# Peptides against a protein of PDB entry 5K2M, part 127

Target 1, 273 residues: chain A of PDB entry 5K2M
Amino acid sequence: MRIGITYTVLRREEMAIKERAGEFGEVVMLHEDDLLFPGNYDLDVVIIRNVSHFKALYTARLFESEGIPTVNSSRLIFEAGDKLFATLRLAGKVPVPEWKAALSEGGALRVPDSLGYPLVSKPVFGSWGRLLAKVNDRDSLEAVLEHRKWMKNPLYGIHYFQEFVEKPGRDIRSYVIGGEFVGAIYRYSNHWITNTARGGKAEPCSDPEVEELSVKAWEAFGEGALAIDIFESEKGLLVNEVNPNMEFKNAARVTGADMAGKLVEYAVEVAKT

## One batch from the design tools (peptide; made by RFdiffusion4, then SolubleMPNN)

Design b2_p20_6_s2 (from b2_p20_6, 13 letters changed)
Fold by OpenDDE base, seed 4:
Structure b2_p20_6_s2 (fold): chain B 273 residues (1-273), chain A 20 residues (1-20)
Amino acid sequence: as target 1 above (273 residues)
Amino acid sequence: LEEALEREEEEALKYALELL
């Protein structure tokens, strides 16, 4: 078994994955600078750990073109790593925050007619709560839309909005790998953005409803390793988003779950299919 | 060492976050 690991930054997660992968076979670390295609890669599977969503997506697709399966697959990265595409998958299977998408400024300006205020503006791509805006009024909406016109990436012209969900000073991040629930954490923050990468504290979450909902959310995609962000709302649990490029250092530390091992085990299973 | 690694990870992540 030869396991590739693509990475941008050697984080705690990549170190843990490397260490666990070494127990299953030969490990080939592949920094982004090492990646050239077409290539003659002698690998049974590649674990995709590129930080950029697009680099991860293209890296996965490029390895797949060489006949090498990836974890996650390019299909999963594409569907799960885009907040709008992920919402389209999730909305038919699990409760999600109310959402609207618009393809023009004129369309976006009508979103409050359906969602009201406050609403959340999200880019369809991006991590760590980057470019999330709580839009409290019309003036704020106009400002966000105006700023989006000056952003270089055309994807910033895809206007994705959610209702603002009042949270109890925390959210939930769960992990499902190969359809198995691996663990969950609460992420605490006094800010409406509760991401641990922004200084939130993590605590273990042991809730059967979270486990069930997390598995159902994973089943909307039907493959791979996903982190699932869940909100506790007055309406009950809502699946906010999924992440096919999951960070898990805090969750592994807090829960004691072998998330790196589970990811490697799944990659080894994928290599054998 | 852990704080230094966290800072290096944070700086590297900030740099990588500038990557779309």
Scores: peptide ipSAE 0.127, ipTM 0.793, DockQ to the pose 0.068
Fold by OpenDDE base, seed 2:
Structure b2_p20_6_s2 (fold): chain B 273 residues (1-273), chain A 20 residues (1-20)
Amino acid sequence: as target 1 above (273 residues)
Amino acid sequence: LEEALEREEEEALKYALELL
């Protein structure tokens, strides 16, 4: 068994994955600078840990083109890593925040007619709560839309909106790998954007409803390793988004779950199929 | 040491994120 691990930065997660992968076979660390295609990679599977969504996506697809399976697959990265595409998968399986997509400013200006205010503007791509805007009124909506016109990426012209969900000063991040629930945490924040990367505290979440919902959310995609962001709302649990390139250092620390091991085990299973 | 590693990871992540 030869296990590739692609990475941009050697984080705690990549170090843990490397260590656990060493128990199953030979580990080949592949920095982004080492990735040239086509290449004759002698690998049975590649674990994708590139920080960039697009780099991860293209890296996965490039290995797949050489007959090497990836965790996550390019399909999963594509569908789960785009907030709108992820919502399209999730909405048929699990409760999600009310959402609207518009493909023009004129369309976007009509979104409040359906969602009301406040609403959340999200880019379809991006991490760590970047370019999330709480839009409280028409003036704020117009400002967000105006700013989007001057952004140098055409994907910013895809207007994705959610209802604003009032959260109890926290959200839930769960982890499902290969269809198995691995663990969940509460992420505490005084800001409406809850993210542990912004200095939020993490605590273990042991809730059977979270576990069930997390597995169902994973089943909307049907493969790979996902972090799942869940909101506690007045309407109950809502699956906000998923992440096919998950950070798990805080969750592993807090829960004691062997997330790196579970990821490697799944990659080894994928290599054998 | 943990705070230093976290800062280095944060800076590296920030740089990687700016590159999309």
Scores: peptide ipSAE 0.105, ipTM 0.780, DockQ to the pose 0.071
Fold by OpenDDE base, seed 3:
Structure b2_p20_6_s2 (fold): chain B 273 residues (1-273), chain A 20 residues (1-20)
Amino acid sequence: as target 1 above (273 residues)
Amino acid sequence: LEEALEREEEEALKYALELL
């Protein structure tokens, strides 16, 4: 068994994945600077750990074109890493926040007619709450839309909105790998954008409803390793988004779950199919 | 040493994410 690991930055996650992969076979670390295609890669599977969504997507597809399976697959990265495409999968299986998509400014200006205020503007791509806007009124909506016109990436012209969900000063992040629930944490924040990378406290989450909902959210995609972001709302649990390029350092530390081992075990299973 | 490594990791991650 030869296991590739692609990466941008050698984080605690990549170190843990490397260590556990060494128990199953030979490990080949591949920094982004080492990747040239077409190449002559002698690998049974590649674990994709590139930080950029687009670099991860293209890296996965390039290995797949050479007959090497990836974890995650390019298909999963594509569907789960786009907030709108992820919502389309999730909405058929699990409760999600109310959402609207518009393909023009004129369409976007009518979104409040159905969602009301406050609403959240999201780019379809991006991490760590970047370019999220809480929109409280018409003037704020017009300002966000005006700024989007001057953004160079055409994907900023895809207008994705959600209802604003009042959260109890925390959110939930769960992890499902190969259809198995691995663990979950609460992420505490005084800001409406909850993220542990912004100095939030993490605590273990042991809730059977979270476990069941997390597995159902994974089943909407049917493959791979996903982090799942869940909101506690007055309407119950809502699946906000999924991440096919999960950070798990804090979750592994807090829960004691062997997330790196579970990811490697799944990659070895994928290599054998 | 662990705190220094964590800061370096965080700075490298921020840089890599700005290059999306």
Scores: peptide ipSAE 0.126, ipTM 0.790, DockQ to the pose 0.063
Fold by OpenDDE base, seed 5:
Structure b2_p20_6_s2 (fold): chain B 273 residues (1-273), chain A 20 residues (1-20)
Amino acid sequence: as target 1 above (273 residues)
Amino acid sequence: LEEALEREEEEALKYALELL
């Protein structure tokens, strides 16, 4: 078996995936600079670890065009990596924060009539809480919308909003791979954006409700490896978003779960189908 | 050394994310 691993930056995750993949077969590390299509890649499966959502999506689709399956698939990356498309999958299966989408400024200005203030403005793409805005009032909404007009990417004209969820100074990140719950962590932060990449601490989360909800959230997509972000709200657990390009170094360290091994095992299963 | 590597990783990630 030959396992490809595409990457932008050799992180702890990519090193761990490489190490574990070596136990199952020959490993081919493919930096973004090594990728040219169409190509003759002799690979049974490719693990997609490109940092960019769009590069990951296109890389997956390009390998699939060569008849090589990917983890995650281009379909999953597309649906899970877009916050709006992910919400559309999740909303019918699990509790999610109340949300609105608007396709114009005039539509966006009416969102508070439904969600009230404070609300959260999100781009449909992006990681690490980039361009998230807590919108407390009309003036702030107008400012966010004005700034969006001057952003280069037209996808910033897709206006996605959520209710602001009051959190207990933490959120939950869980991991589901191939339908199996692998583990979960609490991410602590004094900021309303709880992300470990922003100086948050991680602790193990052992909660059967989190496990059940995480599996149900994964089942909304029905394939691949997902990190699932869950809020503890006054309304109970809410699935905020999913990530098809998960970081797991902190979760693996804190829980002791072999997330890299589970990802490789799943990729090997995909290669055999 | 580990903190230096983490900072380099974070800088490389930020750069890669800006190229999105």
Scores: peptide ipSAE 0.166, ipTM 0.804, DockQ to the pose 0.070

Design b2_p20_6_s3 (from b2_p20_6, 14 letters changed)
Fold by OpenDDE base, seed 5:
Structure b2_p20_6_s3 (fold): chain B 273 residues (1-273), chain A 20 residues (1-20)
Amino acid sequence: as target 1 above (273 residues)
Amino acid sequence: IDEELKEEEEEALKFAEELA
């Protein structure tokens, strides 16, 4: 078996994936600079670890066009990596924060009529809490919308909003690979945006309700490896978003779960299908 | 290795910000 691994930066995750993949077959590391298409790639499967959502999406689709399966698939990357498309999948299976989408400024200005204040403005793409805004009033909504007009990417014209969820100073990140729950962590932060990359503490989460909800959230997509962000709210657990290009170094360290091994095992299963 | 990886992660974050 020949396993490709595409990457932008060799992080702890990519090193761990490479090491584990070596136990199953020949490993071919493919930096973004090595990728040209159409190509003559002799690979049974490719693990996609490009940092950019769009580069990951296009890389996956390009390998698929040559008959090489990818983990994750271009379909999963597309649907899970867009917050609105992910919400559309999730809302049919699991509790999600109340949300609204608007396709114009005039539509966006009516969102508070249904969600109230405070609300959260999110771009449909992007990671690590980039361009998240807590919108407390009309003046702040108008300001966010005004700034969006001057952003170059047309996707910023897709206005996605959620209710503001009061969290108990933490959120949950769980991991589901091939339909199997692998582990979960609490991420602690005093800021309303909880991200471990910004210096938050992580602790193991051993909650059967989180495990069940995480599997159901994965089943909304039905394939691949997903990180799942869950909020603890007064309404109970809410699935906020999913990530098809997950970071897991902190979760692996804290839980002791072999995230890299599970990802490689799943990729080997995909290669045999 | 841990400090070098942090710098690489910060660079990856910056790169992801530029290429998103």
Scores: peptide ipSAE 0.022, ipTM 0.558, DockQ to the pose 0.078; fails the geometry check
Fold by OpenDDE base, seed 2:
Structure b2_p20_6_s3 (fold): chain B 273 residues (1-273), chain A 20 residues (1-20)
Amino acid sequence: as target 1 above (273 residues)
Amino acid sequence: IDEELKEEEEEALKFAEELA
């Protein structure tokens, strides 16, 4: 078996994936600079670890066009990596924060009529909480919308809003790979945006409800490896978003779960199908 | 798109550096 691993930067995750993949076969590390298509890639499966959502998406689709399956698939990356598309999948299966999408400023200005204030404005793409805005009032909404007009990417014209969920100073990140719950962590933050990347403490989360909800959230997509962000709300657990290009270093460290191994095992299964 | 991709890469690099 020959396992490709595409990457932008060799993080601890990519190193762990490489190491574990070596137990199953030959490992071919593919930096973004190594990727030319069409190519003649002799690979049974490719694990997609490109940092950019779009690079990951296109890389996956390009390998698939050559008959090489990917983990994650381009379909999963596309649907899970877009916050709105992910919400559309999730909303049919699991509790999610109340949301609205608008395709114009005029539409966006009416969102508070349905959701009230405070709101969270999100871009449909992007990582690490970039361009998340807590919108407390009309003036703030107008400011966010005005700024979006001057952003170059047309995707910023897709206005995605959620209700603001009061969190208990933490959120949950769970991991489901191939339909198996692998683990979960609490991410602590004094800010309404919880991200372990910004110096938050992580602790193990052992909650059967989180496990069940995480699997159901994964089933909304039905394939691949997902990190799932869950809020603890007054309404119960809410699935906020999913990530098809998960970071798991902190989760693996905190839980002791073999995230890299589970990802590789799943990739090997995909290669055999 | 290219500038945003670069910014994402730069943030990922910064993050990777902070995690190293």
Scores: peptide ipSAE 0.019, ipTM 0.538, DockQ to the pose 0.051
Fold by OpenDDE base, seed 1:
Structure b2_p20_6_s3 (fold): chain B 273 residues (1-273), chain A 20 residues (1-20)
Amino acid sequence: as target 1 above (273 residues)
Amino acid sequence: IDEELKEEEEEALKFAEELA
């Protein structure tokens, strides 16, 4: 078994994945600078750990074009890594926050007619709560839309909105790999954007409802390794988003779950199919 | 959360901002 690991930065996650992959076979670390295509890669599977969503997507697709399966697949990265595409998958299987998509400013201005205020404006791509806006009124909506007109990336012209969900000062991040629930954490934040990167506390989450919902959310995609962000709302649990390029160092530390091992085990399974 | 962890996440965030 020859296991490739693509990466941008050798983080704790990539180190753990490398270590565990070594138990199954030869490990080939592939920095982004080493990736040239077409290439002659002698690999049975590639674990995709590129930091950029787009680099991860293209890297996965490039390996797949050479007959090498990837974890995650380019299909999964594409579907799960876009907030709108992910919502389209999730909405058919699990409770999600109420959402609207608009393809123009004129369409976006009508979103409050359905969702009301406050609402959340999200880019369809991006991580760590970047360009999330809580929109409380018409003036704020107009401002967000005006600013987006001047943004260089045309994907900012795809307007994705959610209802604002009141959270109990935390959200849940769960991990499902190969259809198996691996673990979950609470992420605490005093801000409406719950992001551990901003100094939030993480605690273990042991809730059977979270486990069941997480597996169902994964089943909306049907493959790969996903981090799943869940809100505790007055309406019950809502699946907010998924991440096909998950960070798990905090979750692994807090839960004691072998996230890296489970990821490698799944990659080895994929290599054998 | 360990201050070191926060710094690593902030660095990863900055790096990913440059790559996005």
Scores: peptide ipSAE 0.021, ipTM 0.561, DockQ to the pose 0.070
Fold by OpenDDE base, seed 4:
Structure b2_p20_6_s3 (fold): chain B 273 residues (1-273), chain A 20 residues (1-20)
Amino acid sequence: as target 1 above (273 residues)
Amino acid sequence: IDEELKEEEEEALKFAEELA
């Protein structure tokens, strides 16, 4: 078996995936600079680890066009990596924060009529809480919308909003790979944006409700490896978002779960189907 | 799109450096 691994930066995750993949077959590391299509790639499966959502999406689709399956698939990356598209999948299966989408400034200005304040403005793409805004009032909403007009990417004109969820100074990140719950962590932060990437403390989360909800959230997509962000709210557990390009080094460290091994095992299964 | 992708890569790089 020949396993490709595409990457932008050789992070701890990519190193762990490489190491584990070496136990299952020949590993071909493919930096973004090495990728040219159409190509004659001799690979049974490709693990997509490009940092950019769009580069990951297009890389996956390009390999699929060569008849090479990817983990994650371009379909999954497309649907899960867009916060709005992910919400559309999730909302039919699991509890999610209340949300609204608007396609114009005029539509966006009416979002508070439904969601109230405070609300959260999110870009439909992006990671690490970039361009998340807690919108407390009309003035803040107008400011966010004004700034969006000057952003170059037309996707910033897709206005996605959620209710602001009061969290107990933490959120949950769980991992589901091939439909199997692999583990979960609490991410602690004094800021309303909880991200371990921003220096948050991580602790193991052992909660059967989290496990059940995480699997159901994965079932909304029905394939691949997902990190799932869950909020503890007064309404109970809410699935906030999913990530088809998961970071797991902190989760692996804290839980002791072999996230990289599970990802490789799933990729090997995908290669055999 | 390319500039935003670069920003995402730069943030990922900064994050990777902070982790190193």
Scores: peptide ipSAE 0.019, ipTM 0.533, DockQ to the pose 0.050

Design b2_p20_6_s4 (from b2_p20_6, 11 letters changed)
Fold by OpenDDE base, seed 4:
Structure b2_p20_6_s4 (fold): chain B 273 residues (1-273), chain A 20 residues (1-20)
Amino acid sequence: as target 1 above (273 residues)
Amino acid sequence: LEEELEREEEEGLEFALELE
């Protein structure tokens, strides 16, 4: 078994994945600078750990074009890594926050007619709560839309909005790999953005409802390794988003779950399929 | 455009690494 691992930065996750992969076979670390296509890669599977969503997506697709399966697949990265496309998958299977998409400023200005205020503006891509805006009123909406016009990436012109969900000072991050629930954490923050990458505390989450919902959310995609963001709301649990390029160092530390091992085990399974 | 996105993601990562 030859396991490739693509990466941008050697994080704690990549180190753990490398270490665990070494127990299953030969590990080939592939920095982004090492990636040239078409290539002649002698690999049975590639674990995609590029930081960039787009780099991860294209890397996966490029390996797949050479007959090498990836974890995650380019299909999964594409559908799960885009917040709008992920919502389209999730909304058919699990409760999600109310959402609207608009393809023009004129359309976006009508979103409050359906969602009301406050609402959350999200880019369809990006991590760590980047460019998330709590939009409390019309003036704030106009400001967000104006700023988006000056952003160079045309994807910022895809206007994705959610209802603002009041959370109990925390959210839930769960992990499902190959359809198996691996673990979950609470992420605590006094800010409406609860991402641990922004200084939130993590605690273990042991809730059967979270486990069931997480598996159902994964089933909306039907493959791969996903981190799942779940909100506790007055309406019950809501699946906010999924991440096909999961960070898990905090979750692994807090839960004691062998997330790196589970990811590698799944990659080995994919390689054998 | 990709370079700008990459820089933004890298900056986000750096920020995340500093806060942990």
Scores: peptide ipSAE 0.015, ipTM 0.532, DockQ to the pose 0.053
Fold by OpenDDE base, seed 1:
Structure b2_p20_6_s4 (fold): chain B 273 residues (1-273), chain A 20 residues (1-20)
Amino acid sequence: as target 1 above (273 residues)
Amino acid sequence: LEEELEREEEEGLEFALELE
């Protein structure tokens, strides 16, 4: 078994994946600078750990074109890494925050007619709560839309909105790999954007409802390794988003779950299929 | 040390994203 690992930066996650992969076979670390296609890669599977969503997507697709399966697949990265496409998958299987998509400013201005205020504006791509806006009123909506017009990336013209969900000062991040629930954490924040990258406390989450919902959320995609962000709302648990390029260092530390090992085990299973 | 490493990783991630 020859396991490739593509990466941008050697984080704790990549180091853990490398270490665990070594127990299953030969490990080939592939920095982004090493990736040229077409290439003669002698690999049974590639674990995709590129930081960039787009680099991860293209890397996965390029390996797949060489007949090498990837974890995650380019299909999964594409569908799960876009907030709108992910919502489209999730909405048929699990409770999600109420959402609207608009393809123009004129369409976006009508979103409050359905969602009301406050609402959340999200770019369809991006991480760490970047360009998330709580839109409390019409003036704020107009400002967000005006700014979007001047953003260079055309994807900022895809307007994705959610209802604002009042959270109990935390959210849940769960991990499902190959359809198996691996673990979950609470992420605490005093800000309406709960992100551990902003100094949030993480605690273990042991809730059977979270586990069941997480597996169902994964089943909406039906493959791969996903981090799943869940809100505790007055309406119950809501699946907010998924991440096909998960960070798990904090979750692994807090839960004691061998997330790197589970990812490698799944990659080995994919290689054997 | 863990907080410093987390900050370095975050800075590294921000840097990697700025290079996109």
Scores: peptide ipSAE 0.017, ipTM 0.535, DockQ to the pose 0.067; fails the geometry check
Fold by OpenDDE base, seed 2:
Structure b2_p20_6_s4 (fold): chain B 273 residues (1-273), chain A 20 residues (1-20)
Amino acid sequence: as target 1 above (273 residues)
Amino acid sequence: LEEELEREEEEGLEFALELE
């Protein structure tokens, strides 16, 4: 078994994945600078750990073109890493926050007619809560839309909105790998954007409803390793988004779950199919 | 822009790493 691991930065997660992969076979670390295609990669599977969503997507697709399966697959990265496409998958399987998509400013200005205020404006791509805006009124909506016009990436012209979900000062991040629930944490924040990367505390989440919902959310995609962000709302649990390029160091630390091992085990299974 | 977004992602990661 030869296991590739692509990466941008050697984080704690990549170190843990490397260590665990070494138990199953030969490990080939592939920094982004090492990637050249077409290539002759003698690998049975590649674990994709590129930081950039697009680099991860293209890296996965490039290896797949060489007949090498990836974890995650380019399909999963594409569908799960786009907030709108992820919502489209999730909405058919699990409760999600109410959402609207608009493809023009004129369309976006009508979103409050359906969802009311406050709204959350999200880019369809991006991490760590970047460019999330709580839109409380018409003036704020107009400001967000005006700013989006001057953003260079045309994907900022895809207007994705959610209802604002009142959270109990925390959210839930769960992890499902190969259809198995691995663990979950509460992420505490006094800000409406909960992120452990912003100095939030984490504690273990042991809730059977979270476990069931997390597995169902994963089943909307049907493959790979996903981090799942869940809101506790007055309507019950809502799946907000999924991440096919998961950070798990905090969750692994807090829960004691062997997330790196589970990821490697799944990659080894994928290699054998 | 992608490089800028990537740089912002890297900065976000650096920030996340500093807080751990």
Scores: peptide ipSAE 0.015, ipTM 0.519, DockQ to the pose 0.049
Fold by OpenDDE base, seed 3:
Structure b2_p20_6_s4 (fold): chain B 273 residues (1-273), chain A 20 residues (1-20)
Amino acid sequence: as target 1 above (273 residues)
Amino acid sequence: LEEELEREEEEGLEFALELE
């Protein structure tokens, strides 16, 4: 078996994936600079580890056009990597924060009539809490909408809002690969935007409710490897978002789970279907 | 814009790697 691994930066995750993939066959590391299409790639499967959402999406679709399956698939990257499309999948299967989408400024100005204040403005794309805004009042909403008008990417004209969820100084990140729950962590932060990349402490999360909810959230998509962000709210557990290009170094370290091994095992299964 | 976002993502990753 020949396993490709596409990457932007060789992180601890990519090193672990490479090492585990070597146990199953020949490993071909493919930096973004090495990727030209159409190409004569002799690969049975490709693990997509590009940092950029769009580069990951197009890389996956390009390999699929050559008849080579990818983990994750271009379909999963597309649906899970967009916060609004992910919400549409999740809302039919699991509890999610209350949300509204508007396609114009005039529509967006009416969102508080349904959600109230405070609310959260999110771009439909992006990572690490970029361009998240807690909107406490009308003046703040108008300011966010005004700034969006001057952003060059037309996707900033898609207005996605959630209710503001009060969290207990932490959130949960879980991992589901091929429908199997692999592990979960608590991410602690004093800021309303919880992210371990911003210096938050991580601890193991062993909660059967988190495990069950995480599997149900994965079943909304029905394929691939997903990181799942869960909030602890007064209403119970809420699935906030999913990530089809997961970071797992902290989670693997804290839980002892073989995230890289599980990802490779799933890629080998995909190659055989 | 996409390249700028990618660079910001890479910088964010480097920062995350330094904190771990």
Scores: peptide ipSAE 0.014, ipTM 0.517, DockQ to the pose 0.046

